# Ledger of designs, part 117: peptides against a protein of PDB entry 4QMF

Target 1, 175 residues: chain A of PDB entry 4QMF
Amino acid sequence: ESSFMTLFPKYRESYLKTIWNDVTRALDKHNIACVLDLVEGSMTVKTTRKTYDPAIILKARDLIKLLARSVPFPQAVKILQDDMACDVIKIGNFVTNKERFVKRRQRLVGPNGNTLKALELLTKCYILVQGNTVSAMGPFKGLKEVRRVVEDCMKNIHPIYHIKELMIKRELAKR

## One batch from the design tools (peptide; made by RFdiffusion4, then SolubleMPNN)

Design b2_p23_6_s1 (from b2_p23_6, 7 letters changed)
Fold by OpenDDE base, seed 3:
Structure b2_p23_6_s1 (fold): chain B 175 residues (1-175), chain A 23 residues (1-23)
Amino acid sequence: as target 1 above (175 residues)
Amino acid sequence: SKEEELDKELEELSKKILEEAKR
């Protein structure tokens, strides 16, 4: 039987405690066991003998990964759907200078979050920028595009180039 | 600066995308 564990930061503890019953209920539907360890600061998911679909454990793994990175439960739980994938993009190591990091991260978000919202629409993904990670949920193609834009932004490639490209691709897809 | 110009262009383009989505 399979199990996966993820650590979560201390600031996430309070929220995880409040929604853990919901996590348990969602995973129970698939006969996946889960444990919240507040001492270690970890979440664990496990298959059981009653687990019908063995592949669901991978989605459960992704669920706790998303939760650890501040994705709200109502959004994160959608990962259990067959047509939903996710990605957690680490952005904290691209730039050593803190100020430069903050500026590039802010560029990805944009004024009032408009850049991020536009990117979500173009890629048909949910995107959350939090701390040193960007969490995304959506189709594989969209996720690949999100990762490219995010990482390139941290590498000082302006998002405008990718947004324009995605717009062109969208127009072509309508034809 | 060139960077600032790109930032402005990105904002305008983003708004356009968002507006189109509302239609």
Scores: peptide ipSAE 0.715, ipTM 0.961, DockQ to the pose 0.940
Fold by OpenDDE base, seed 2:
Structure b2_p23_6_s1 (fold): chain B 175 residues (1-175), chain A 23 residues (1-23)
Amino acid sequence: as target 1 above (175 residues)
Amino acid sequence: SKEEELDKELEELSKKILEEAKR
């Protein structure tokens, strides 16, 4: 038997309560059990005797990890698909100065989220910037690109350089 | 500043990418 637990912040409690039946239903299809503990503030997933694919528990782990980091359920549940991967990028430790951190994080998002949306298109990923983490979902290649752009941005490398590079790569891939 | 110019360029480029995706 395999199990994984993820803590979630208090501000996510109300939302998680509203979607937990949907989480349960999605995981039931794979015979994965799940528990929402509102006292501890945790989500748990575990295999059962009826779990056919033991690897699905890792995707279930990723599901609750994404939910804990504010990814909406309709998006997060896609992680259960075979062709979908995810990454949770910790960005809070690249810069000690709070104002500098906020500035660089905002640069990653851009006005009206345009930079982030552009990055999503270029990498074929979903990307959510929340607090001290960036959550991404998509193909492995795209996820690697997202992590590079995100971390470099926090290291004060302007996203423009990577966006231009990704544009070139995209054009080449269309040939 | 150079940083501001890069920010502007990034915004313009981002908008271009978004518009192309709608076509």
Scores: peptide ipSAE 0.717, ipTM 0.961, DockQ to the pose 0.958
Fold by OpenDDE base, seed 1:
Structure b2_p23_6_s1 (fold): chain B 175 residues (1-175), chain A 23 residues (1-23)
Amino acid sequence: as target 1 above (175 residues)
Amino acid sequence: SKEEELDKELEELSKKILEEAKR
């Protein structure tokens, strides 16, 4: 039997409590057990004797990882689908200067989140910027593109270059 | 500045992408 555990920040506790029954129900369909530990501040998923698909535990692992990083349940639960992948990109260690970090993170999001929304459309991914991480869900190809844009942005490469590149690729794919 | 110009261009391009998606 396999199990995975992830810690979550305190500010996430109230939300996780409210949706945990939904998490349990979603995982029960796959005979995956789960535990919310409010004392430790952790979520655990584990296989059972009735777990049919051995690979589903890895998706369950990803589910709790996404939930810990503020991804809403209705979006996070989609990770259980076969065609859905995810990535949690750590962005907090690219820049030591706090102001520079905030500026680059904001550049990635853009005014009213427009840059991020555009990137989501171009990559066919869901993207959430929260704290020191960027959570993304979608096809592997799209996730690869998201990671490149996110990391490069934190390295002070302006997102405009990647957006233009993705637009060109999109136009070429239509032909 | 160069950075500000790129920011403006990105915003315009982003809006364009979003508008096209609504069509």
Scores: peptide ipSAE 0.717, ipTM 0.961, DockQ to the pose 0.943
Fold by OpenDDE base, seed 5:
Structure b2_p23_6_s1 (fold): chain B 175 residues (1-175), chain A 23 residues (1-23)
Amino acid sequence: as target 1 above (175 residues)
Amino acid sequence: SKEEELDKELEELSKKILEEAKR
């Protein structure tokens, strides 16, 4: 048997309680057991004797990881699909100055979230910026591109350079 | 500043990408 546990912040508790039955149903289809511990503030997933696909537990691990980082359930549950991958990018340790951190994080998002939405389209990924992490879901190639843009932005490399590059790549792919 | 100019350019480019996606 395999088991994975993740902690979640207190502010996420209320939401997780509301969707946990849906999480249970989704994982039951794969005979994966799950537990929400409100005292510890943790989520656990584990295989059972009836689990047929041993690889699905890794996707279940990713599911609870995404949920802990504020990804909504309807989006996070897509990780259980075979063609879907995810990445949780830690951005909090690139800059020690809080104001500089906030500024660079905001640059990644852009006015009205337009920069982030554009990046989502170019990479065919879902992207959520929350706190000290960026959560992304999509094809492996797209995820690699997202991580590069995100980390470079936190290193003070302006996203405009990557966006232009991705646009060129997209145009070439249409031909 | 150069940074501000890049910010403006990025915003314009982002809007263009979003508009194209609606077509």
Scores: peptide ipSAE 0.716, ipTM 0.961, DockQ to the pose 0.939

Design b2_p23_6_s2 (from b2_p23_6, 8 letters changed)
Fold by OpenDDE base, seed 1:
Structure b2_p23_6_s2 (fold): chain B 175 residues (1-175), chain A 23 residues (1-23)
Amino acid sequence: as target 1 above (175 residues)
Amino acid sequence: KEEEKLDEELEKLSNEILEEAKR
């Protein structure tokens, strides 16, 4: 039997409480047990003797990881699908200067979030920027592209270069 | 100033991508 635990920040507690029954129901379909510990501030997932697919526990692990990073449940639960992968990209350690960090993070998001939305379309991914992490969900190829754009942005490589590249790739794929 | 120019270009390009997706 396998188990995984993830800590979540205090500000996430209220939301997690409200959706935990839904989490439980989703995981019950796969005979994965789960626990929300409000004292410790943790979520745990665990296989049971009835768990049929041994690989589903890894997806359950990813589910609670995504939930801990503010991904809404209706989106996060999609990780349980076979064709869905995820990535949590740490962006807080690329820049020590706070103002520079904020600026680069904002550049990734863009005005009204339009840069991020464009990137989502180009990569066929869901992307959420929260604090010092970027959570992404989608196909592996798209996730690889997202990570490159995100990390490069934090390294002061302007997203415009990658957006143009992705657009070119898209056009080539149509032929 | 160079960064600002790139920001503006990115904004325009992003909008184009979004508009295309709506059609």
Scores: peptide ipSAE 0.691, ipTM 0.954, DockQ to the pose 0.979
Fold by OpenDDE base, seed 3:
Structure b2_p23_6_s2 (fold): chain B 175 residues (1-175), chain A 23 residues (1-23)
Amino acid sequence: as target 1 above (175 residues)
Amino acid sequence: KEEEKLDEELEKLSNEILEEAKR
């Protein structure tokens, strides 16, 4: 039997409490047990003797990881699908200057989140920028692209270069 | 600055992508 635990920040507690029954239900379908520990501030997923697919525990691990990083449950639960992967990109260590960090993060998001939405469309990914992390869900190819754009943005490479590149790739793929 | 210009261009491009998705 395997188990994984993820800590979550205090500000997520209320939300996690509200959706935990849904988490339980989703994981029960795979005979994965789960525990929400409000004292420790942790989520745990465990295989059971009835767990049929041993690989599903890794997806359950990813589920709680995503939930801890503010991904809403209706989106996060999609990680349990076979064709769905995820990535949590730490962006907080690329820049020491807080103002520069905020500026670059905002550049990634764009006005009204439009840059991020555009990137989502181009990569066929879900992307959430929260705090010092970017959570992404989608196909591996798309996730690789997202990570590149995100990290490069934090390294002061303007997202426009990647967006243009992705647009070209998309156009070429239509042929 | 050049960065500001790029920001504007990115905004425009992003909007185009979003509008295309609506069609």
Scores: peptide ipSAE 0.691, ipTM 0.954, DockQ to the pose 0.940
Fold by OpenDDE base, seed 5:
Parts: C-alpha cells; structure tokens; sequence
Structure b2_p23_6_s2 (fold): chain B 175 residues (1-175), chain A 23 residues (1-23)
C-alpha cells in the first residue's frame, strides 16, 4: 500500500476544512483514503485493499499538492481525470530582491490578469499565480510551455517573446 | 524605457488574444 502527505500553510486551513467532505467523496470513488490533520497542518492520501487502479494514488497526491497551493477544489479535482496533468513551479528562488520579484511576478500576471489569461489560452492550461508558486493544469506539452515562460520571466526574459513564439507556433500548427 | 515599451506591447497583444478567443 502507498501513501503521500503534503503540508499546507495556516491560511489554507479554513478553506480546506470547508471542502474536505468533497475531497473525501471524490477519492472514495477510487477507494483512496484521505486524512486532514489540522494539528500538523497536513493532508494525506492512501491506497486501500479495495483500490483497483494503483496509479490513481499519484493523481491523489497531485490533488492534495494543488489544494495546498491555493488551487480551488472544483479545478484541482480535475487532476483525477486521465487526460489531466499538473505542475507546481516554485518561483521564489530566482530573485533575492523582493521588489524585483514582485515586479517580475506582476509582469507574468499582467494588467487585470490578462497576460496570464492569454498564456492559458495559448497553452490550453489553467494557471494560478499565488505567493511563491505557480500552479498549472493541462496537457504535458502545454505545461512544458508554461514552465518555460514562467521561469524565464523570473529570469528577466520578458514574456512578450514567448507569447509571440506561441502565437507563431499556433498559426503553423493550423497549416 | 525598453521594459515599459515591451509591457505596453504585451498588454495590447494579450488583449488581442483574449478578444480572438471570445469570437
């Protein structure tokens, strides 16, 4: 039997408490057990003797990882679908200067989040920028593109270059 | 500044992408 545990920050506790019954119900369909530990501040998922597909535990692991990083349950639960993948990109270590970090993160998001929404459309991914992490869900190809844009942005490569590249690639793929 | 110009261009381009998706 396999198990995975993820810690979550204190500010997520209230939300996780409110949706945990929904998490339990979603995982019960796959005979995956789960535990919310409010003392430790952790979520755990485990296979059971009734778990039929052993690979689903990895998706359950990803589910709690996404929830810990502020992804809403209605979006995060989609990770249990066979065709859905995810990535959690740590962006806090690329720049030591706080002001530069904030500026580059804001550049990635753009005015009213429009840059991020455009990137979501181009990559066919869901993308959430929260704190020191970027959570993404979608096809593997799209996730690879998202990671490249996000990391390069934090390395002071302006997102416009990647957006233009993705647009060109999209046009070429239509031919 | 060059960065400001790129920010403005990115905003315009992002808006175009979003509008195209709505149609």
Amino acid sequence: as target 1 above (175 residues)
Amino acid sequence: KEEEKLDEELEKLSNEILEEAKR
Scores: peptide ipSAE 0.690, ipTM 0.954, DockQ to the pose 0.935
Fold by OpenDDE base, seed 2:
Structure b2_p23_6_s2 (fold): chain B 175 residues (1-175), chain A 23 residues (1-23)
Amino acid sequence: as target 1 above (175 residues)
Amino acid sequence: KEEEKLDEELEKLSNEILEEAKR
């Protein structure tokens, strides 16, 4: 039987406690067992003898990974759908200077989060910037685009160039 | 500065994208 565990930061504990019954219910539909360990600060998912689809455990793994990175449950649980993929992009190591890091991260988000919202629309993804990670959910093609924009932004390539490119691609896809 | 100009342009473009989505 397969099992996956992820650690979560202390500040997520209260939230995870409040939604864990919902997590359990969602995973029970797939006969996946789950455990919230408040002492260790971990979430675990496991297959059971009743688990029919062996691949669902990987989606369960992704679910707890997303929850650990501050994605809210109503959004994170969508990962259990067949057509939904996710990516957790580590952005903390692209820049050593903290001020430069903060500036580039803020540029990615934009005023009032509008840059991020625009990127979500263009890629058909959900995107959450939190701490040193960017969590994204959506179609695989869109996720690739998100990762490129995010990483390039941290490498000091202004998002405007990618946004313009994605706009063109979107218009072409409508034809 | 060039970066500031790009930031302003991005803000404008982002707003346009968001408004278009509301239509």
Scores: peptide ipSAE 0.692, ipTM 0.954, DockQ to the pose 0.957

Design b2_p23_6_s3 (from b2_p23_6, 7 letters changed)
Fold by OpenDDE base, seed 2:
Structure b2_p23_6_s3 (fold): chain B 175 residues (1-175), chain A 23 residues (1-23)
Amino acid sequence: as target 1 above (175 residues)
Amino acid sequence: EEEEKLDKELDELSNKILKEAER
């Protein structure tokens, strides 16, 4: 039997409590057991004797990881689909200066979140910027592109260069 | 100043991308 556990911040507790029945139902379809521990502040997923696909536990692991990083359940649960992958990009260690960090993170999001939305469209990914992490869901190719843009932005490479590149790539792929 | 110019350009480009997707 395989099990995975992730910790979640206190501010997520209320939300996780409200959706945990839905989490349980979604995982039950795959015979994966799950536990929400409010004392420890953790989520756990486990295979059972009835688990048919042993690989589904890895997707369950990703599900709780995404939930811990503020991805809403209706989006996070899509990770259980075969064609869906995810990535949690740690952005907090690229810059030591807090003000510089905030500025670069905001640049990634853009006014009204337009930059982020554009990046989502170009990569066919869902992207959520929260705290010191960026969570992304989508095809592997798109996720690779998202990580590159995100990390480079934190390294002071302006997203405009990557957006232009992705636009060109998208046009080429349509042909 | 260069960064601000790039920020504006990025916003404009982002808006174009979003508008195209809505069509």
Scores: peptide ipSAE 0.709, ipTM 0.956, DockQ to the pose 0.963
Fold by OpenDDE base, seed 3:
Parts: structure tokens; sequence; C-alpha cells
Structure b2_p23_6_s3 (fold): chain B 175 residues (1-175), chain A 23 residues (1-23)
């Protein structure tokens, strides 16, 4: 039997409480047990004797990881699908200057989140920028592209270059 | 200055992409 635990910040507690029954139901379909510990501030997923697919526990691990990083349940639960992968990109350590960090993070998001939405479309990924992390869900190819854009942006490489490149790639793929 | 120009261009391009997706 395998188990994984993740901690979540206090501000997520209320939300997690409200959706935990849904989490339980989703994981029950795969015979994965789960526990929400409000005292410790943790989520745990465990295989059971009835767990058929040993790989599903890894997806369950990813589920709670995503939930801890503010991904809404209706989106996060999609990680249980076979064709769905995720990535949690730490962006807080690229820049020591807080103002510079905020500026670069905002550049990634863009006005009204338009840049991020465009990137989602180009990569066929879901992307959430929250705090010092970027959570992404989608195909592996798309996730690789997202990570590149995100990290490069934090390294002061303007996203415009990557967006243009992705647009070209998309156009070529239609041929 | 250059970055601001690129920011504007990126926003315009982003909006274009979004608009195309609505079609």
Amino acid sequence: as target 1 above (175 residues)
Amino acid sequence: EEEEKLDKELDELSNKILKEAER
C-alpha cells in the first residue's frame, strides 16, 4: 500500500472543507482513500486493498498537490484522467527583488489575464498563477511549453517571443 | 521603453488569439 501527503496553507482550509466530499467520491471510484486533516493542515491519499490500478495513486497525489496550490476542484479532478498531466512550477526563486518578481509575474498573466489565456489556448493547457507557483494541467507537450514560457519570463525573457513561436507551430500543425 | 512596447504588442497578440478562439 502507498500513501502520499501534502500540506496546504491555512487560507485553503475553508474551500477544501467544502469540496472534500467531492474529492472523496472521485477517489472512491478508484478505491483510493483520502483524509483531510484540518489540525495539521494536510491532505492524504492512500491505496487500499481494492485499488486496482497502482498508477492511480500517483494521480491522486497530483490531485491533492494541485488542490493545495489553489486549483479549483472541477479542474484539478481532471488529473485523474489518463491523458491529463500536471506541473507545478516554482517561480519565487528566480528573482530576489520583490518588485521585479511581481512585474515579471504580471507580465506572464497580462492585462485581464489575456496573456495567460492565450498561452492556455496555444498549449491546450490549464494554467493558474498563484503566489510563488504556476500550476498547469494538460498534455505533456503543452506542459513543456508552459514551463519554458513561465521560467523564461521569470528570467526576463519576454513572453512575446514564445507566443509568436507557439502561434507559428500551431499554424504549421494545421497543415 | 522597449519592454513596454513588447508588453503592448503581447497584449494585442493575446487578444487576437482569444478572439480567434471565439469564432
Scores: peptide ipSAE 0.708, ipTM 0.956, DockQ to the pose 0.972
Fold by OpenDDE base, seed 5:
Structure b2_p23_6_s3 (fold): chain B 175 residues (1-175), chain A 23 residues (1-23)
Amino acid sequence: as target 1 above (175 residues)
Amino acid sequence: EEEEKLDKELDELSNKILKEAER
């Protein structure tokens, strides 16, 4: 028997209430129990005596982690698939100056989100920038690339260098 | 400014990548 709990910010409460039945249904297929605590502001997942796959609880842990970081349910629930991994990258501690932080975060996103969308295509990942975290879902190789680009951007290494490198790698893979 | 130049180049490159994905 194993359990995991994560806290979520207050602004996420209304959304989580609307999708929690869907979360329950998705986890029931694996005999994983879940609880939404609106007083504490927490989500909990736990194995039951009927849980057959012991590894699925770790994916359930990741599911609630993603939901807490504003990833929408239709995307977050894909973490339960065997071939899907995720990463939550903390970006808030790289820069102490708020204006500099905002500028570098915006550079990662780009005008109209185009830079982020391009990075998603190159890495075959889903990427969401929210607050002090970047949530990513996809293959392990792609996730490593995303983390490198994101952290380097916050360290004032311009994303253009990584994007060019990823483009070259993609072209080579098509041959 | 060098950063502004790189920002513009990145946006152009991003748009190119997105356009290619639509084909």
Scores: peptide ipSAE 0.707, ipTM 0.956, DockQ to the pose 0.970
Fold by OpenDDE base, seed 1:
Structure b2_p23_6_s3 (fold): chain B 175 residues (1-175), chain A 23 residues (1-23)
Amino acid sequence: as target 1 above (175 residues)
Amino acid sequence: EEEEKLDKELDELSNKILKEAER
């Protein structure tokens, strides 16, 4: 039997409490057990003797990881689908200067979130920027592209170059 | 200054992408 545990920040506690019954119901369909520990501030998922698909526990692990990083449940639960993958990109360690970090993170998001939305469309991914992490969900190819854009942005490579590249790729794929 | 120019260009391009997707 396998189990995974993820800690979550205090500010997520209230939300997680409200949706935990939904989490339980979603995982019950796969005979995965789950526990929300409010004292420790953790979520746990574990296989049971009734778990049929051994791979589903890894998706359950990803589910709680996404929830811990502020991904809303209706989006996060999609990770249980076979064709859906995810990535949690740590962005907090690329720069030491806080102001520089904030600036580069904001550049990734763009005015009114338009840059991020455009990137989502181009990669066919869901992307959420929260704190020191970027959570992404989608096809593996798209996730690879997202990680590249995100990390390069934090390395002071302007997203415009990647957006243009992705647009070109899209046009070529239509031919 | 160069960064600001690129920021503006990116915003314009992003908006274009979004508008095309809405159609």
Scores: peptide ipSAE 0.708, ipTM 0.956, DockQ to the pose 0.948

Design b2_p23_6_s4 (from b2_p23_6, 9 letters changed)
Fold by OpenDDE base, seed 1:
Structure b2_p23_6_s4 (fold): chain B 175 residues (1-175), chain A 23 residues (1-23)
Amino acid sequence: as target 1 above (175 residues)
Amino acid sequence: KEEEKLDEELDKLSKEILEEAKR
């Protein structure tokens, strides 16, 4: 039997409480047990003797990881699908200067979130920028592209270069 | 200023991508 635990920040507690029954129901379909510990501030997932697919526990692990990073449940639960992968990209350690960090993070998002939405379309991923992490969900190829754009942005490589590259790739794929 | 120019270009391009997707 396997189990995984993830801590979540205090500000996430209220939301997690409201959706935990839904989490439980989703995981019950796979005979994965789960626990929300409000004292410790943790979520736990665990296989049971009735768990049929041994690999589903890893997806359950990813589910609670995504939830801890503010991904809404209706989106996060999609990780349980076979064709869905995820990535949590730590962006807080690329820049020590707070103002520079904020600026580069904002550049990734863009005015009205347009840059982020465009990147989502180009990579066929869901992307959420929250605090010091970027959470992404989608196909492996798309996730690889997202990570490159995100990390490079934090390294002061402007996203415009990657967006143009992705556009070119898209056009080539249509032929 | 170079960065600002790129920011503006990126926003324009992003909007174009979004508009294309709506069609």
Scores: peptide ipSAE 0.714, ipTM 0.958, DockQ to the pose 0.977
Fold by OpenDDE base, seed 2:
Structure b2_p23_6_s4 (fold): chain B 175 residues (1-175), chain A 23 residues (1-23)
Amino acid sequence: as target 1 above (175 residues)
Amino acid sequence: KEEEKLDEELDKLSKEILEEAKR
């Protein structure tokens, strides 16, 4: 039987406690067992003898990974759908200077989150920027695009170039 | 300064994308 565990930061504990019954119910539909360990600060998912689809455990793994990175449950649970993929992009190591890091991260988000929202629309993804990670959910093609924009932004390539490119691609896809 | 200009342009473009999506 397969099992996956992820650690979560202390500040997520209260939220995870409140939604854990919902997590359990969602995973029970797939006969996946789950455990919230408040002492260790971990979430675990496990296959059971009744688990029919062996691949669903990987989606369960992704679910707890997303929850650990501040993705809210109503969004994170969508990962259990067959057509939904996710990516957790580590952005903390691209820049050593903290001020530069904060500036580039903020540029990715934009005023009032407009840049991020625009990127979500263009890629058909959900995107959450939190701490040293960017969590994204959506189609695989869109996720690749998100990762490119995010990483390049942290490498000091302004998002405007990618946004313009994605706009063109979107228009071409409608034809 | 050039980066600031790009930031402003990006914000404008982002708003346009968002408005288009509402149509």
Scores: peptide ipSAE 0.713, ipTM 0.957, DockQ to the pose 0.958
Fold by OpenDDE base, seed 3:
Structure b2_p23_6_s4 (fold): chain B 175 residues (1-175), chain A 23 residues (1-23)
Amino acid sequence: as target 1 above (175 residues)
Amino acid sequence: KEEEKLDEELDKLSKEILEEAKR
């Protein structure tokens, strides 16, 4: 039997409490047990003797990881699908200057989130920028692209270059 | 600055991508 635990920040507690029954239900379908520990501030997923697919525990691990990073449950639960992967990109250590960090993070998001939404479309990914992390869900190819754009943005490479590149790639793929 | 110009261009481009997706 395997188990994984993820800590979550205090500000997520209320939300996690509200959706935990849904988490339980989703994981029960796979005979994965789960525990929400409000004292420790942790989520745990465990295989059971009835767990049929041993690989599903890894997806359950990813589920709680995503939930801890503010991904809403209706989106996060999609990680349990076979064709769905995820990535949690730490962006907080690329820049020491807080103002520069905020600026670059905002550049990634864009006005009204337009840049991020565009990137989602181009990569066929879901992307959430929250705090010092970017959570992404989608196909591996798309996730690789997202990570590149995100990290490069934090390294002061303007996203426009990547967006243009992705647009070209998309156009070429239509042929 | 050049970066600000790029920001504006990116926003414009992003909007175009979004509009295309609605079609």
Scores: peptide ipSAE 0.711, ipTM 0.957, DockQ to the pose 0.967
Fold by OpenDDE base, seed 5:
Structure b2_p23_6_s4 (fold): chain B 175 residues (1-175), chain A 23 residues (1-23)
Amino acid sequence: as target 1 above (175 residues)
Amino acid sequence: KEEEKLDEELDKLSKEILEEAKR
């Protein structure tokens, strides 16, 4: 039997409590057990004797990882689908200067979140920028593109260059 | 500044992408 545990920050506790019954119900369909530990501040998923597909535990692991990083349950639960992958990109270590970090993170999001929404469309991914992490869900190819844009942005490579590149690639793929 | 110009261009381009997707 396999198990995975993820810690979550205190500010997520209230939300996780409200949706945990939904998490339990979603995982029960796959005979995966789960535990919310409010004392430790952790979520755990485990296979059971009735778990038929052993690979589903890895998706359950990803589910709790996404929930810990502020992804809403209705979006995060989609990770249990066979065609859905995810990535959690740590962005807090690229820049030591707080002001530069905030500026580059804001550049990735753009005014009214327009840049991020455009990137979501180009990559066919869901993308959430929260704190020191960027959570993404979608096809592997799209996730790879998202990671490149996000990390390069934190390295002071302006997102416009990647957006233009993705637009060109999209046009070429239609031919 | 060059960065500010790029920010403005990116915003315009992003809006264009969003509008195209709505149609």
Scores: peptide ipSAE 0.711, ipTM 0.957, DockQ to the pose 0.965

